# Peptides against a protein of PDB entry 1IK9: the designs that were tried, part 37

Target 1, 211 residues: chain A of PDB entry 1IK9
Amino acid sequence: MERKISRIHLVSEPSITHFLQVSWEKTLESGFVITLTDGHSAWTGTVSESEISQEADDMAMEKGKYVGELRKALLSGAGPADVYTFNFSKESCYFFFEKNLKDVSFRLGSFNLEKVENPAEVIRELICYCLDTIAENQAKNEHLQKENERLLRDWNDVQGRFEKCVSAKEALETDLYKRFILVLNEKKTKIRSLHNKLLNAAQEREKDIKQ
Target 2, 207 residues: chain A of PDB entry 1IK9 as posed
Amino acid sequence: MERKISRIHLVSEPSITHFLQVSWEKTLESGFVITLTDGHSAWTGTVSESEISQEADDMAMEKGKYVGELRKALLSADVYTFNFSKESAYFFFEKNLKDVSFRLGSFNLEKVENPAEVIRELIAYALDTIAENQAKNEHLQKENERLLRDWNDVQGRFEKAVSAKEALETDLYKRFILVLNEKKTKIRSLHNKLLNAAQEREKDIKQ
Target 3, 195 residues: chain B of PDB entry 1IK9 as posed
Amino acid sequence: MERKISRIHLVSEPSITHFLQVSWEKTLESGFVITLTDGHSAWTGTVSESEISQEADDMAMEKGKYVGELRKALLSVYTFNFSKESAYFFFEKNLKDVSFRLGSFNLEKVENPAEVIRELIAYALDTIAENQAKNEHLQKENERLLRDWNDVQGRFEKAVSAKEALETDLYKRFILVLNEKKTKIRSLHNKLLNA

## One batch from the design tools (peptide; made by RFdiffusion4, then SolubleMPNN)

Design b1_p10_7_s3 (from b1_p10_7, 5 letters changed)
Fold by OpenDDE base, seed 1:
Structure b1_p10_7_s3 (fold): chain B 211 residues (1-211), chain C 211 residues (1-211), chain A 10 residues (1-10)
Amino acid sequence: as target 1 above (211 residues)
Amino acid sequence: as target 1 above (211 residues)
Amino acid sequence: LFEEFLQDPM
């Protein structure tokens, strides 16, 4: 089961933060449980897949688009732009929410909730879930931090090996060229010496023919 | 202000999860505010630096060690080893906790709490803090995940450059040796040709003298 | 191999 808790403000009680818990199996489309609390009282309702389909049909909205709006309204909380307005009657236990566009506001959905007999239990479970989520996220943060430190070390090690490889390549090339030049110059000197010996021998032979 | 919320079980109500909030400025040693809630009622007490010092003295414990035990008891919650036992009287509003060692249990500290007039406000604020902490930890997780993915790309890029550098070094060495051998063999052939010309010229001169 | 080739005075 997936769960999301968000803060909402009710139009009737804008100074009192309410908490909207939504719980669902894999997809919000398959239905969900909604729980509203003010930290003293709690109200819960179950919304079926058929009710979601009916609300989409009543709105003349495509089901996937409607579920997309439900996901924004119910799981994000009121974003800073007050795009979603929440209403709740404690008398009728009727919860409804509106989408506010520039020129038009419309009811996005409505649910009948039931007042929870033991609100303290629901509130305790909600706090437990928050604390569990904090602990899980902390463990994930610590793991990712250690992994980032590992990857940074590994990067530095490979970078240092790469720099050494580049320097060793340049040094090898320079050393090989120096050695090659030395040997080539020796062979060039020997060739020059042999040419001079041939020239001298030819000049001596030409002198011997001229007596 | 730093804050930690933990789950505790009271000896008097072991089936009901209580929540222990501790709030402090920089260090627990400088004093703290403790809040206990069962999700319906709340109790709060302020513990001063002087009270912490007095409790340490009454226990004949060094203050830093005592604060270290307070930090373990009050900020970690009951770890799986039940090392810390929590007691609370709703009648007297007296909160105390014990450290359980193998052979000895001792009272680690005690506080007088006051029943909060509006527990819903304290509970709402506690839930708000949990939701804020979840959001902050999620943002940190997303940042660390993106950084992890960046570091992994950077590592792969440097690793690939390093492997190419190694291969290019070996290829360079092999190519330079092949080129050097070719040029040296040409020079050796020229030296041999010049030596043969010198030998032939000497043999012709020796024939001309005998003739 | 290259040291031997360098040392061959021939």
Scores: peptide ipSAE 0.029, ipTM 0.857, DockQ to the pose 0.359
Fold by OpenDDE base, seed 5:
Structure b1_p10_7_s3 (fold): chain B 211 residues (1-211), chain C 211 residues (1-211), chain A 10 residues (1-10)
Amino acid sequence: as target 1 above (211 residues)
Amino acid sequence: as target 1 above (211 residues)
Amino acid sequence: LFEEFLQDPM
């Protein structure tokens, strides 16, 4: 089961933060349980896949698009721009929400809720879920932090090996050229010496012919 | 202000999860506010630095060690081994907790709490804090995940450059040796040719003298 | 190999 809790403000009680919990299996399209609380009372309702399909049809909206709008409204609350407005009557237990666009507001959905007999149990379970989620997220954050520290060490190690490889390549090239020049110059000197000996031998032979 | 919420079970109500909130400034030693709730009622008390010092003295415990035990008890709840036991009387509003060691249990502290007149406000604020903490931890988690992915890319890039540098160093060494051998062999061939010319010139001169 | 090749007086 997936679950999301959001803060909402009801049009009827704008000074009191309410909490909207939505719980579902795999996808919101398959239906969901909605729970509303003010920290004293709680109200719950079950919305079936058939009700979601009917609401989409009544709105003349494609079901996947409608579920996409439900996901935005119910899992994110009003959103950062108060895009969604929530209404609840404690007398009728009727919950409805609207999408506010620039020039148009429209009802996105409505649910009949039932007042929970033991709201304290629902509130305790909601707090337990929040504390479990905090603990899971903390453990994940500690793991990711340690992994980032590992990756940074591994990066520094490879970077240092790479820099040493670059320097060693340049040093090797320079050393090989220096050694090659020395040997090549020895061979050039030997060639010059042999040429001079040949010239001298030719000059001596020309002297021997001239007697 | 720092805050921690933990789940606890009261000896008087072992079937009902309670929540213990502790709030403090910088260090628990400077005093703290404790809030207990069952999701319906709430109780609060303020514990001063002077009370903490007095309790440490009454226990004949060093203050820092006592605060260390308070931190374990009040910020972690019972712990994974039920090391701490919590007691609360709703009638007297007296809260006390014990540390359970293998052969010894002792009272670690006690507080007089006051029943909160508006428990719903305290519960709403507690849920708000949990939701804010979840959002902060999620944002940190997403940041750490993106940074992990960045560091992994950077590591792969440097590793690939390092492998290319190693291969290029070996290829350079091999190529330089091959080129050097070719040039050196040309010089050796020229030296051999010049020596043969010198030997022939000496043989011709010896023929001219005999002739 | 390289040293032997360099030392060859020929």
Scores: peptide ipSAE 0.031, ipTM 0.856, DockQ to the pose 0.481
Fold by OpenDDE base, seed 2:
Structure b1_p10_7_s3 (fold): chain B 211 residues (1-211), chain C 211 residues (1-211), chain A 10 residues (1-10)
Amino acid sequence: as target 1 above (211 residues)
Amino acid sequence: as target 1 above (211 residues)
Amino acid sequence: LFEEFLQDPM
């Protein structure tokens, strides 16, 4: 089961933060349980896949698009853009929400909720879920932090080896060229010496022919 | 202000999860506000630095050690080791907690709480804090995940450059040696040719003298 | 090989 808790403001009670819990299996399209609480009272309803399909059809919306709008409304809470207005009557237990576009507001959905007899249990379970989610997210944060520290060490180690490899390549090239120049110069000197000996021997032969 | 919320079980109500909120400024030693809730009722007390100091003195504990025990009891919740037992009388509003050691239990602290007139507001604020903490931790997780993905890319890039540098060093060494062997062999051949010409010229001179 | 080649006095 997946769950999302959001803070909302009801049009009838704008000063009192309400909490909207939505719980679903795999996809919101398969249906969901909605729970509303003001921290004292709680109200719960179940929305079936058939109701979601009927609401999409009644709205002349494609089901996937409708579920996409439900997801934005019910799982995001009222973002700072007031795109979604939430209405609830504690008397009728009727919950409905509207999407506010620039020039048009329309009802996105409505649910008959039932007042929970033991709201304290629902509130406790909601707080437990929040605390569990905090603990899980903290453990994930600590793991990601340790992994980032590991990756940074590994990066520094490879970077340092790379810099040493670059320097060692340049040093190798320089050392090889220096050594080879020395050996080539020795061989050039020996060639010059042998050539001079040949020239001298030829000059001596020309002198010996001239008695 | 720092805050921690923990789930606890009261000895008097072991089936009902209670929530212990502790709020403090900078250090728990400077005093704290404690709030207990069962999801319907809430009780609040303020513990001053002077009360913490007095409790430490009454226990014959060093203040830092006492605050360390308070931090374990009040900020960790009852961990699975049942090291801390929490007691609360709803009638007297007296909260006390004990540390259970193997052979001894002792009272670690006690607080007179006051029943909150509007527990729903305290519960809503507590849920808001949990939701804010979840949002902050989620944003941090997303940031750390993106940073982890960045560091992994950067590591792969440097690793690939390092491997190319190693291969390029080996290739450079091999190419330089091959080129130098060719040039040296040419010089060696020229030296041998000049040496043979000198030997032949010397042999011809010896023949001319015998002639 | 290279040291042997360098040491070859020829």
Scores: peptide ipSAE 0.029, ipTM 0.857, DockQ to the pose 0.393
Fold by OpenDDE base, seed 4:
Structure b1_p10_7_s3 (fold): chain B 211 residues (1-211), chain C 211 residues (1-211), chain A 10 residues (1-10)
Amino acid sequence: as target 1 above (211 residues)
Amino acid sequence: as target 1 above (211 residues)
Amino acid sequence: LFEEFLQDPM
């Protein structure tokens, strides 16, 4: 089961933050339980998959698009730029919400709620869920932080090995060139010496032929 | 201002989860505001630095140790293994808690609370704080996740560069040795050829002298 | 340098 709690402001009570809890199985499309609370009273309703389908049809909206709008409205509260307006009558227990566009507002959905007999239990359970969610998120944060620190160490270790490899490559090249230049210069010197000895021997032979 | 909300069970109402909010400035030692709620009623008290000091003295406990126990009791709820027991009288508004050790239980602290006139406001504010904390922790989780993904990419990139550097070093060494062996062998061949020419010239000169 | 060294016919 998935759950989301959001803050909403009711048109009738704009100064009193209300909390909208939505609970569902796997997908919001399969239906959901909606709970509204002001921290004193609570109201709950179950919205079936059939009702969601009917509301989509009544609106002439494609079901997936409608569910997408429900998800934005009910799981995000007002959303960015107060795109959703929430209305609730405590007398009729009728909850409805509108989508506000630049030039047009329209009713997006409407639900009958029932007043909860023991609102304190609903409120306690809501707070428990919030505290559990905080604890889970904190544990995840601590895990991700430790992993981040590990990954950073591992990166630094490989980076340091890479830099050593680059330097070792350059040093190897330089050392090999130096050694080879020395050996080649010795060989060049020996070739020059032998060539001069051959020239001298040829000159001596030409002198010996010339008496 | 720092805040922590914990779940507690009262000895008088063990089936009803209560919520203990503690709010403080910088350090718990400087005093704190304690709020107890059952999701219907709320009770609040302010505990001063002077009262904390007095309770530490009355217990013959070092203040830092006492504050350390307060922090464990009040910010963790019962804690691991139900080390802390909470008591509250709704009639007297007297809140006290005990530390339970293996062979001894003792009162750790006691506070007078006052019944809040508008508990719904306190409860709404508590829920708001929980929702804000959830949102902040979620944003932190998303950030840490993205950072971990970045660090993993960066690690893979450096690792791949390192492996290429190792291979390039080995290839360089091999290529340089091959090239230098060729050049050195040519020079050695030229030296041998020149040496043989010198030996032949000397042998011819020795023949010309014998002739 | 190395190509010059290799090409140096000396």
Scores: peptide ipSAE 0.027, ipTM 0.857, DockQ to the pose 0.378

Design b1_p10_7_s4 (from b1_p10_7, 4 letters changed)
Fold by OpenDDE base, seed 5:
Structure b1_p10_7_s4 (fold): chain B 211 residues (1-211), chain C 211 residues (1-211), chain A 10 residues (1-10)
Amino acid sequence: as target 1 above (211 residues)
Amino acid sequence: as target 1 above (211 residues)
Amino acid sequence: MFEEFLKDPT
């Protein structure tokens, strides 16, 4: 079961933060349970897949698009721009919400809720879920932090090896050229010496013929 | 202000999860506010630095060690081994907790709490804090995940450059040796040719003298 | 190897 809790403000009680819990199996489209609480009372309703389909049809909206709008409204709350407005009557237990566009507001959905007999149990379970989520997120954060520290160490190691490889390549090239020049110069010197000996021998032979 | 919420079970109500909120400024040693709730009622007490010091003295414990034990008890709940036991009387509003060692339990602290007149407000604020903490932890997780992905890319880049550098170093060494051998062999061939010319010239001169 | 290669064949 997936679950999301969001803060909402009811039009009827704008000064009191309410909490909207939505729980579902696999996908919101297959139905969900909605729970509303003010920290004292709680109200719950079950929304079936057939009801979701009917609401989509009544709105002349494709079901997937409608579920997408439901997800935005019910899992994110009002949003950063009060895009969604929530209404609830404690008397009728009728919950409905509207999407506010620039110049148009329209009802996105409505649900009949039932007052929970033991709201304290619902509230405790909600707090437990929050605390479990905090613990899970903290464990994930600690893991990711340690992994980042590992990756940074590994990066620094490879970077240091790379820099050493670059320097070693340049040093190798320089050293090989220096050694090659030394040997090459030795051979050039020997070639010059042999040429001079040949010239001298030719000059001596020319002297011997001239007597 | 720092805050921690933990789940506890009261000896008087072992089947009902309670929540213990502790809030403090900078350090727990400077005092704290404790709030207990069952999701319906709430009780709050303020513990001063002087009270903490007095409790440490009464226990014949060094204050820092005592505060360390308070931190373990009040910020972590019972712990994984039920190391701490919590007691609360709704009638007297007397809260106390014990540390359970192998064969000895001792009272670690006690506080007088006051029943909150508007428990719903306290519960809402507690849920708000949980939701804010979840949001903060999620944002941190997303950041750490993105950073992890960045570091992995950077590591792969440097690793690939390093491997190319290694291969290029080996190729350079091989190429330079091959080129050097070619030039060296050319010079050796020229030296051999010049030596043969010198030998021939010497033989011809010896023939001219005999002739 | 390199030093031997650099010696002149006598």
Scores: peptide ipSAE 0.020, ipTM 0.861, DockQ to the pose 0.555
Fold by OpenDDE base, seed 4:
Structure b1_p10_7_s4 (fold): chain B 211 residues (1-211), chain C 211 residues (1-211), chain A 10 residues (1-10)
Amino acid sequence: as target 1 above (211 residues)
Amino acid sequence: as target 1 above (211 residues)
Amino acid sequence: MFEEFLKDPT
């Protein structure tokens, strides 16, 4: 079961933060349980897949698009820039919400809720869920932090090895060239020496022929 | 202001989850506000630094150690293995908690609370804090996740560069040796050729002298 | 191979 709690403000009670809990199995499209609370009273309703489908049809909206709007409205609350407006009558237990566009507002959905007999239990469960979520998120944060530190160490290790490899390559090249130059110079010197000996021998032979 | 909410179970109401909120400035030692709620009613008290000091003295405990125990009790709830037991009288508004050791339990602290006139406001604020904490933790999780993905990319990039560097070093060494061998062999061939020419010249001179 | 080649002064 997935659950999301959001803060909303009701048009009728704009100064009182309400909490909208939505609970569903697998997908919101399959239906959901909605719970509204003001921290004292609670109201709950179940919205079936058929009701979602009917509301989409009544709006002449494609079901997936409608569910997408429901998700935004119900799981995020008013959202940025008060895109969604929430209305609730405690007398009729009728909950409805509107999407506010630039030039028009329209009803996006409406649900009948029922007043919860034991609101304290619902509120406690809501708080428990929040605390569990906090604990889970904290554990995830700690894990990710440790992983981050590990990855950073691993990066540093490879970086250090890379730098050593670069330096070793340059050193190798330099050393090889130095050694090669020495050997080549020795061979060049020997070639020059032998060439001079040949020239001298030729000159001596020319002298010996000239007597 | 720092705040922590924990779940506790009261000895008098073991089946009803209560929530213990502790709020403090900088350090718990400087005093704190304690709020207890069952999701319907709320009770609040302020514990001063002087009261903390007095309780430490009454217990013949070093203040830092006492505050350390307070922190464990009040910020973690019962903790693992029910190390702390919480008691509250709604009639007297007297809250006390005990530390349970293997062979003994002792009162760790006690506070007078006051019943909150508007518990719904306290409960709403508590829920708001939980939701804010969830949002903050989620944002941190997302950040850490993105950072981990970045670090992993960076590691892969350096690793790939390192592997290329290793291969390039080996290739360089091999290429340099090949080139050097070619040049040296050419010089060696020239040396041998010159040496043979010298030997031939010497033999011809010896023939010319014998002739 | 290369060390031997470097060693052979001939």
Scores: peptide ipSAE 0.018, ipTM 0.862, DockQ to the pose 0.366
Fold by OpenDDE base, seed 2:
Structure b1_p10_7_s4 (fold): chain B 211 residues (1-211), chain C 211 residues (1-211), chain A 10 residues (1-10)
Amino acid sequence: as target 1 above (211 residues)
Amino acid sequence: as target 1 above (211 residues)
Amino acid sequence: MFEEFLKDPT
C-alpha cells in the first residue's frame, strides 16, 4: 500500500492546518482511502475505481488525465500556488476540492467522509507513518552519502592513476628518444669512421700507382 | 532549535503508542522542552539546565555522561531493546523514565508535565514538523542521488580516458620500437656495406702487391 | 629482443 500525507487548509477553517492522508494500492486509479484530520478529529472515506471513473465521465475528462489531476490535488498538498482549494463540512462530512484556473474554478472531486470514532488511533498511525518515513529516508540518505564518498574516492584514485599514466607516457617517449639518439649517434660515428678509412685507403692506392 | 520525535510505550498503557517530542537549543545540556502525546491529549514540560545538573548530581553521575544517557533515552525512542522504560501518570502529570540494566533498573530522570489546553495544535505542529522533515530528507535524497549519478559518470569518463592512455602508452612503445628498428637496420646495413668495401679494397691491394 | 638488438655490435 502506498500512502501520502499532505497538509491542507480548508476554506472554512483557513487558520487550522488539516492533514490529508491518501492511501492506495498499486495505482490511485484503482481507488484509494482518504483520511482527513485536524489533530483532534478524523474523517475517512473510501473512493472506488468506479467512483473515479464516474467523476471522470461527469467531468468529460479522460480517466488518466483526471487521475493525474487527482494526484496533484490530493498528493501534493496545498502548494504555494493555491491551485487547489479544499472544502469540508464537519456537519455533513462532505469533502470537495476545486481546481482554480485563472478565470474559472471547478470542482475536481467530492467525497462523503465518515467521522472516525477513535481519531486518536488514526492520528497515532499517521504520526507513526511519518516517523517510519523519516527513518527510511534518513537511512537512504546515509547510504547515499556513503556511496557518494566511495565514488569520490574511486574517482580520485582513477584520476591519480590517469595522471600518472599521462606522465609516464610522456616520460617514455622522451626516454626512448634519448636512448635512440645515443644509439643512432654511435652508428653514425661508426659509419663516418668507416668512410674515412675507405677514403684513406683510396688515397694510398693512388699514391702507390704514381714510380 | 533542534527537535526529535520518537515513539514510546508507557508502562501504564503498553498498547497505546505515545509520541515524545524533545526540543532544545544548541545542546540538550542547556535544557529542553519535552512534549508527550497519545494523539488526543498532550503534555508539556520544560527542563532547565539547572534541573539537568541537579539530576546528574543526585545520580552521582558526571553531567556529560548523564546528558548522554538522556539523549539515548529521550531521542532514540523505545529501541527494540527495552533499555529505557517510560512511565507517565495522566492524573499527576508525572513523567519518569528508567534505564534497565541486566540486574537493576534505575530512574534516569523525572519531569512534571502540564496538560496542554489545546492538544490539537500541538499535534498539528508535530505532524507539520514530521512532514517538513520528510520533505527536507526527500530533497536531500534527490540531491544525493543526482550527485551519485554525476560522480558515476565522471568516474566512467576518467576510467575510459585512463584505459585509452594505457593502450596509447603500449602502442607508443611498440610503434617507437618498430620505427627505431627500421632506422637501426638501415644504419647496420650501411656499416656492413662499408666494411665489405674495406675488405675488398684490402684484397685488391694484396693482389696488386703480388702482382 | 630490443636490448639484444641494441647490444648486437654486428
Scores: peptide ipSAE 0.021, ipTM 0.862, DockQ to the pose 0.391
Fold by OpenDDE base, seed 3:
Order: sequence, then C-alpha cells, then structure tokens
Structure b1_p10_7_s4 (fold): chain B 211 residues (1-211), chain C 211 residues (1-211), chain A 10 residues (1-10)
Amino acid sequence: as target 1 above (211 residues)
Amino acid sequence: as target 1 above (211 residues)
Amino acid sequence: MFEEFLKDPT
C-alpha cells in the first residue's frame, strides 16, 4: 500500500494546519482511503474505483486526466499557489475540494468522511509513517552519498590513467622516431662510404689506363 | 534549532507508541527542550546546561560522555536491543530513563514535564516538522541521484577515451615499426647493391691486370 | 625481431 501525507488548510479553519493522508493500492485509480486530522480529531473515508469513475464522468473528464487532477490535489495539498482549496464540515463530515483557475473555481471532488473513535491511534500511526519515511530517506541519502564518493574516486583513477596513457603515447612516438633516425643515419653513412669507395675505384682504373 | 523525534515505548504503556521530541540550540550539552506525546496528550520540559552538568556529576561521569549517552537515549529511542528504557508517570509528570546493561540497569536521567494545554498544536507542529524533513530529504535524494548519474556518464566518457588511447598507443607502435622496417630494408638493399658494384669493379681490375 | 634487425651491421 502506498501512502502520502500532505498539509492542507481548510477554508473554515485557515489558521489550523490539517493533514491529509491518502492511502492506495497499486494505483490511485483503483480507489483510496482518505484520512483528515487536525492533530486532535481524525476523519476517514474510503473512495472506490467506481466512485472515481463516476466523478470523472460527472465532470465529463477522461478518467486518466481526472485521476491526474486528484493526484495533484490530494497528494500535494494546495500547491505553491493555492491551486486547490479544501473544505470540510465537521458537522456533516463532508469533505470537498476545488480547483482554482484564474476566473473560475470548480469542485473537483467530494467525500463523506467518518469521525474516528480513537484519533490518537490514527495520529500515532501517521507519525510513525513519517518517521519511517524519514529513516528510509536518510538511509537512501547515505547510500547515494557513498556511491557518489565511490564514483568520484573511480573517475579520478581513470582520468589519471588516461593522462598517463596520453603522455606515454607522445613519449613513445618521440622515442621511436629518435631511435629510428639514429639507425637510418648509420645506414646513410654506410651508403655514402660505399659510394666514395666506388668513386675511388673508378678513378684508380682510369689512372691505370692512362701509361 | 536542531530537532529530533524518536519513537519510544513507556514501561507503563508498552503497547502505545510514544513520541519523544528533543530540541536544542547548537549542542545538546547547552540544554534542550523535551516533548513527549501519545498522539492525544503532550508533555514538555526544559533541561538546562546546569542540570545536565549536575546529572553528569551525580553519575560521576565525564560531561562529554554523559551527553553522549543522553544523545543515544533521547535521540535514538530504545535502540535496536532495548538499550534504553523509558518511564513516565502521567500523574506526577515525572519522566526518567534507564540504560540497560547485561546485569544491571541504571537511571541515566530524569525530568519533570508539564502537561501542554493545547496538545493538538504540539502534535501538528511535530507532524509539520516530519513532513518538512521528508521534503528536504527527498530533494537531497533527487539531487544526489542526478549527481550519481552525471558522475557515471563522466566516468564512462573518460573510460572510453582511455580505451581508445590504449588502442591508439599499440597501433602507433605497430605502425611506426612497420614503416621503419620498410625504410631500413630499402637502405639495406642499397648497401648490398653498392657492395656488389664494388666487388665487380675489383674483379674487372684484376682481369685488366692479367690481361 | 627488431633487435636482430638493428644488430645486422650490414
């Protein structure tokens, strides 16, 4: 079961932070449990897939799009610009929320909630979930941090090997050329020496013919 | 102000998860505020630096070590093996905790708490802190994940360049040797040709003298 | 091979 807790403000009690918990299996579209609390009282309701489908139809909205709007409203709260407004009557236990557009607000959904007999248990469970989530996220952060440090070391190691390889390639080319020039010069010297011997032999033969 | 919330179980109410919040400025040693809640009621107390020092002295413990034990007890809860036991009287508002060793338990500290008039506000604030901490940790996780992905790309890029450099070095050595062998063989052929010309010239001169 | 080639004084 997935769960999300968000802060909301009710139009009727704008100074009191409320907490909206939504719990679902696999997808929000399959239905969800909604829990509202003010830290003293709690109210819970279950919304079925059929109700979600009906609300989408009533809005003449494609179901996937409607579920997308529900997700934004219920899992994110009001948003940064009060895009969603939440209303709740403690008397009727009727919860509804509206999407605020520039020139119009429209009801996005509504639910009947029931007052929980033991709100303290719900609140404790909610806090437990938050603490577990914190612990999980901290463990993930520590893991990711260690992995970053490992990856950085590995990068530095490869970078250092690469730089050494580049330098070694340049040095190899230079060394090979130097060695080969020496050998070539030796062979050129030998060729010149043999040519001179051949010229001398030809000159001696011309002197012997001229007696 | 730093804050830590932990789950604890009271000896008097072992089936009810309680939440222990500790808040402090700079260091726990400078004093702290402790808040206990069961999700319905809340109790708060302030512990001064002087009280912490006195408790350390009463235990004949070095202050830094004592604060270290306080940190483990109050910020981590019972721990994985019930290393710390928590006791609270709702009647006297007396809170105390013990460290459990193999053969002995000893009182580590005790505090007088006061019942909060509006526990719902304290509970809401506690939940808000949890939600903020979740959001902060999530943002950090997302950042670290993106950084890991970047570092992995950078590593792959350098690794690929390194492998190409290694192959290029080997290819360079092979190519240079091949080219130099060709040039050397050409010079060797020229040396052999000149030697043969010199031998022929010597043989012709010997024929001319015999003639 | 290359060392032998370098050693051939001829």
Scores: peptide ipSAE 0.018, ipTM 0.861, DockQ to the pose 0.377

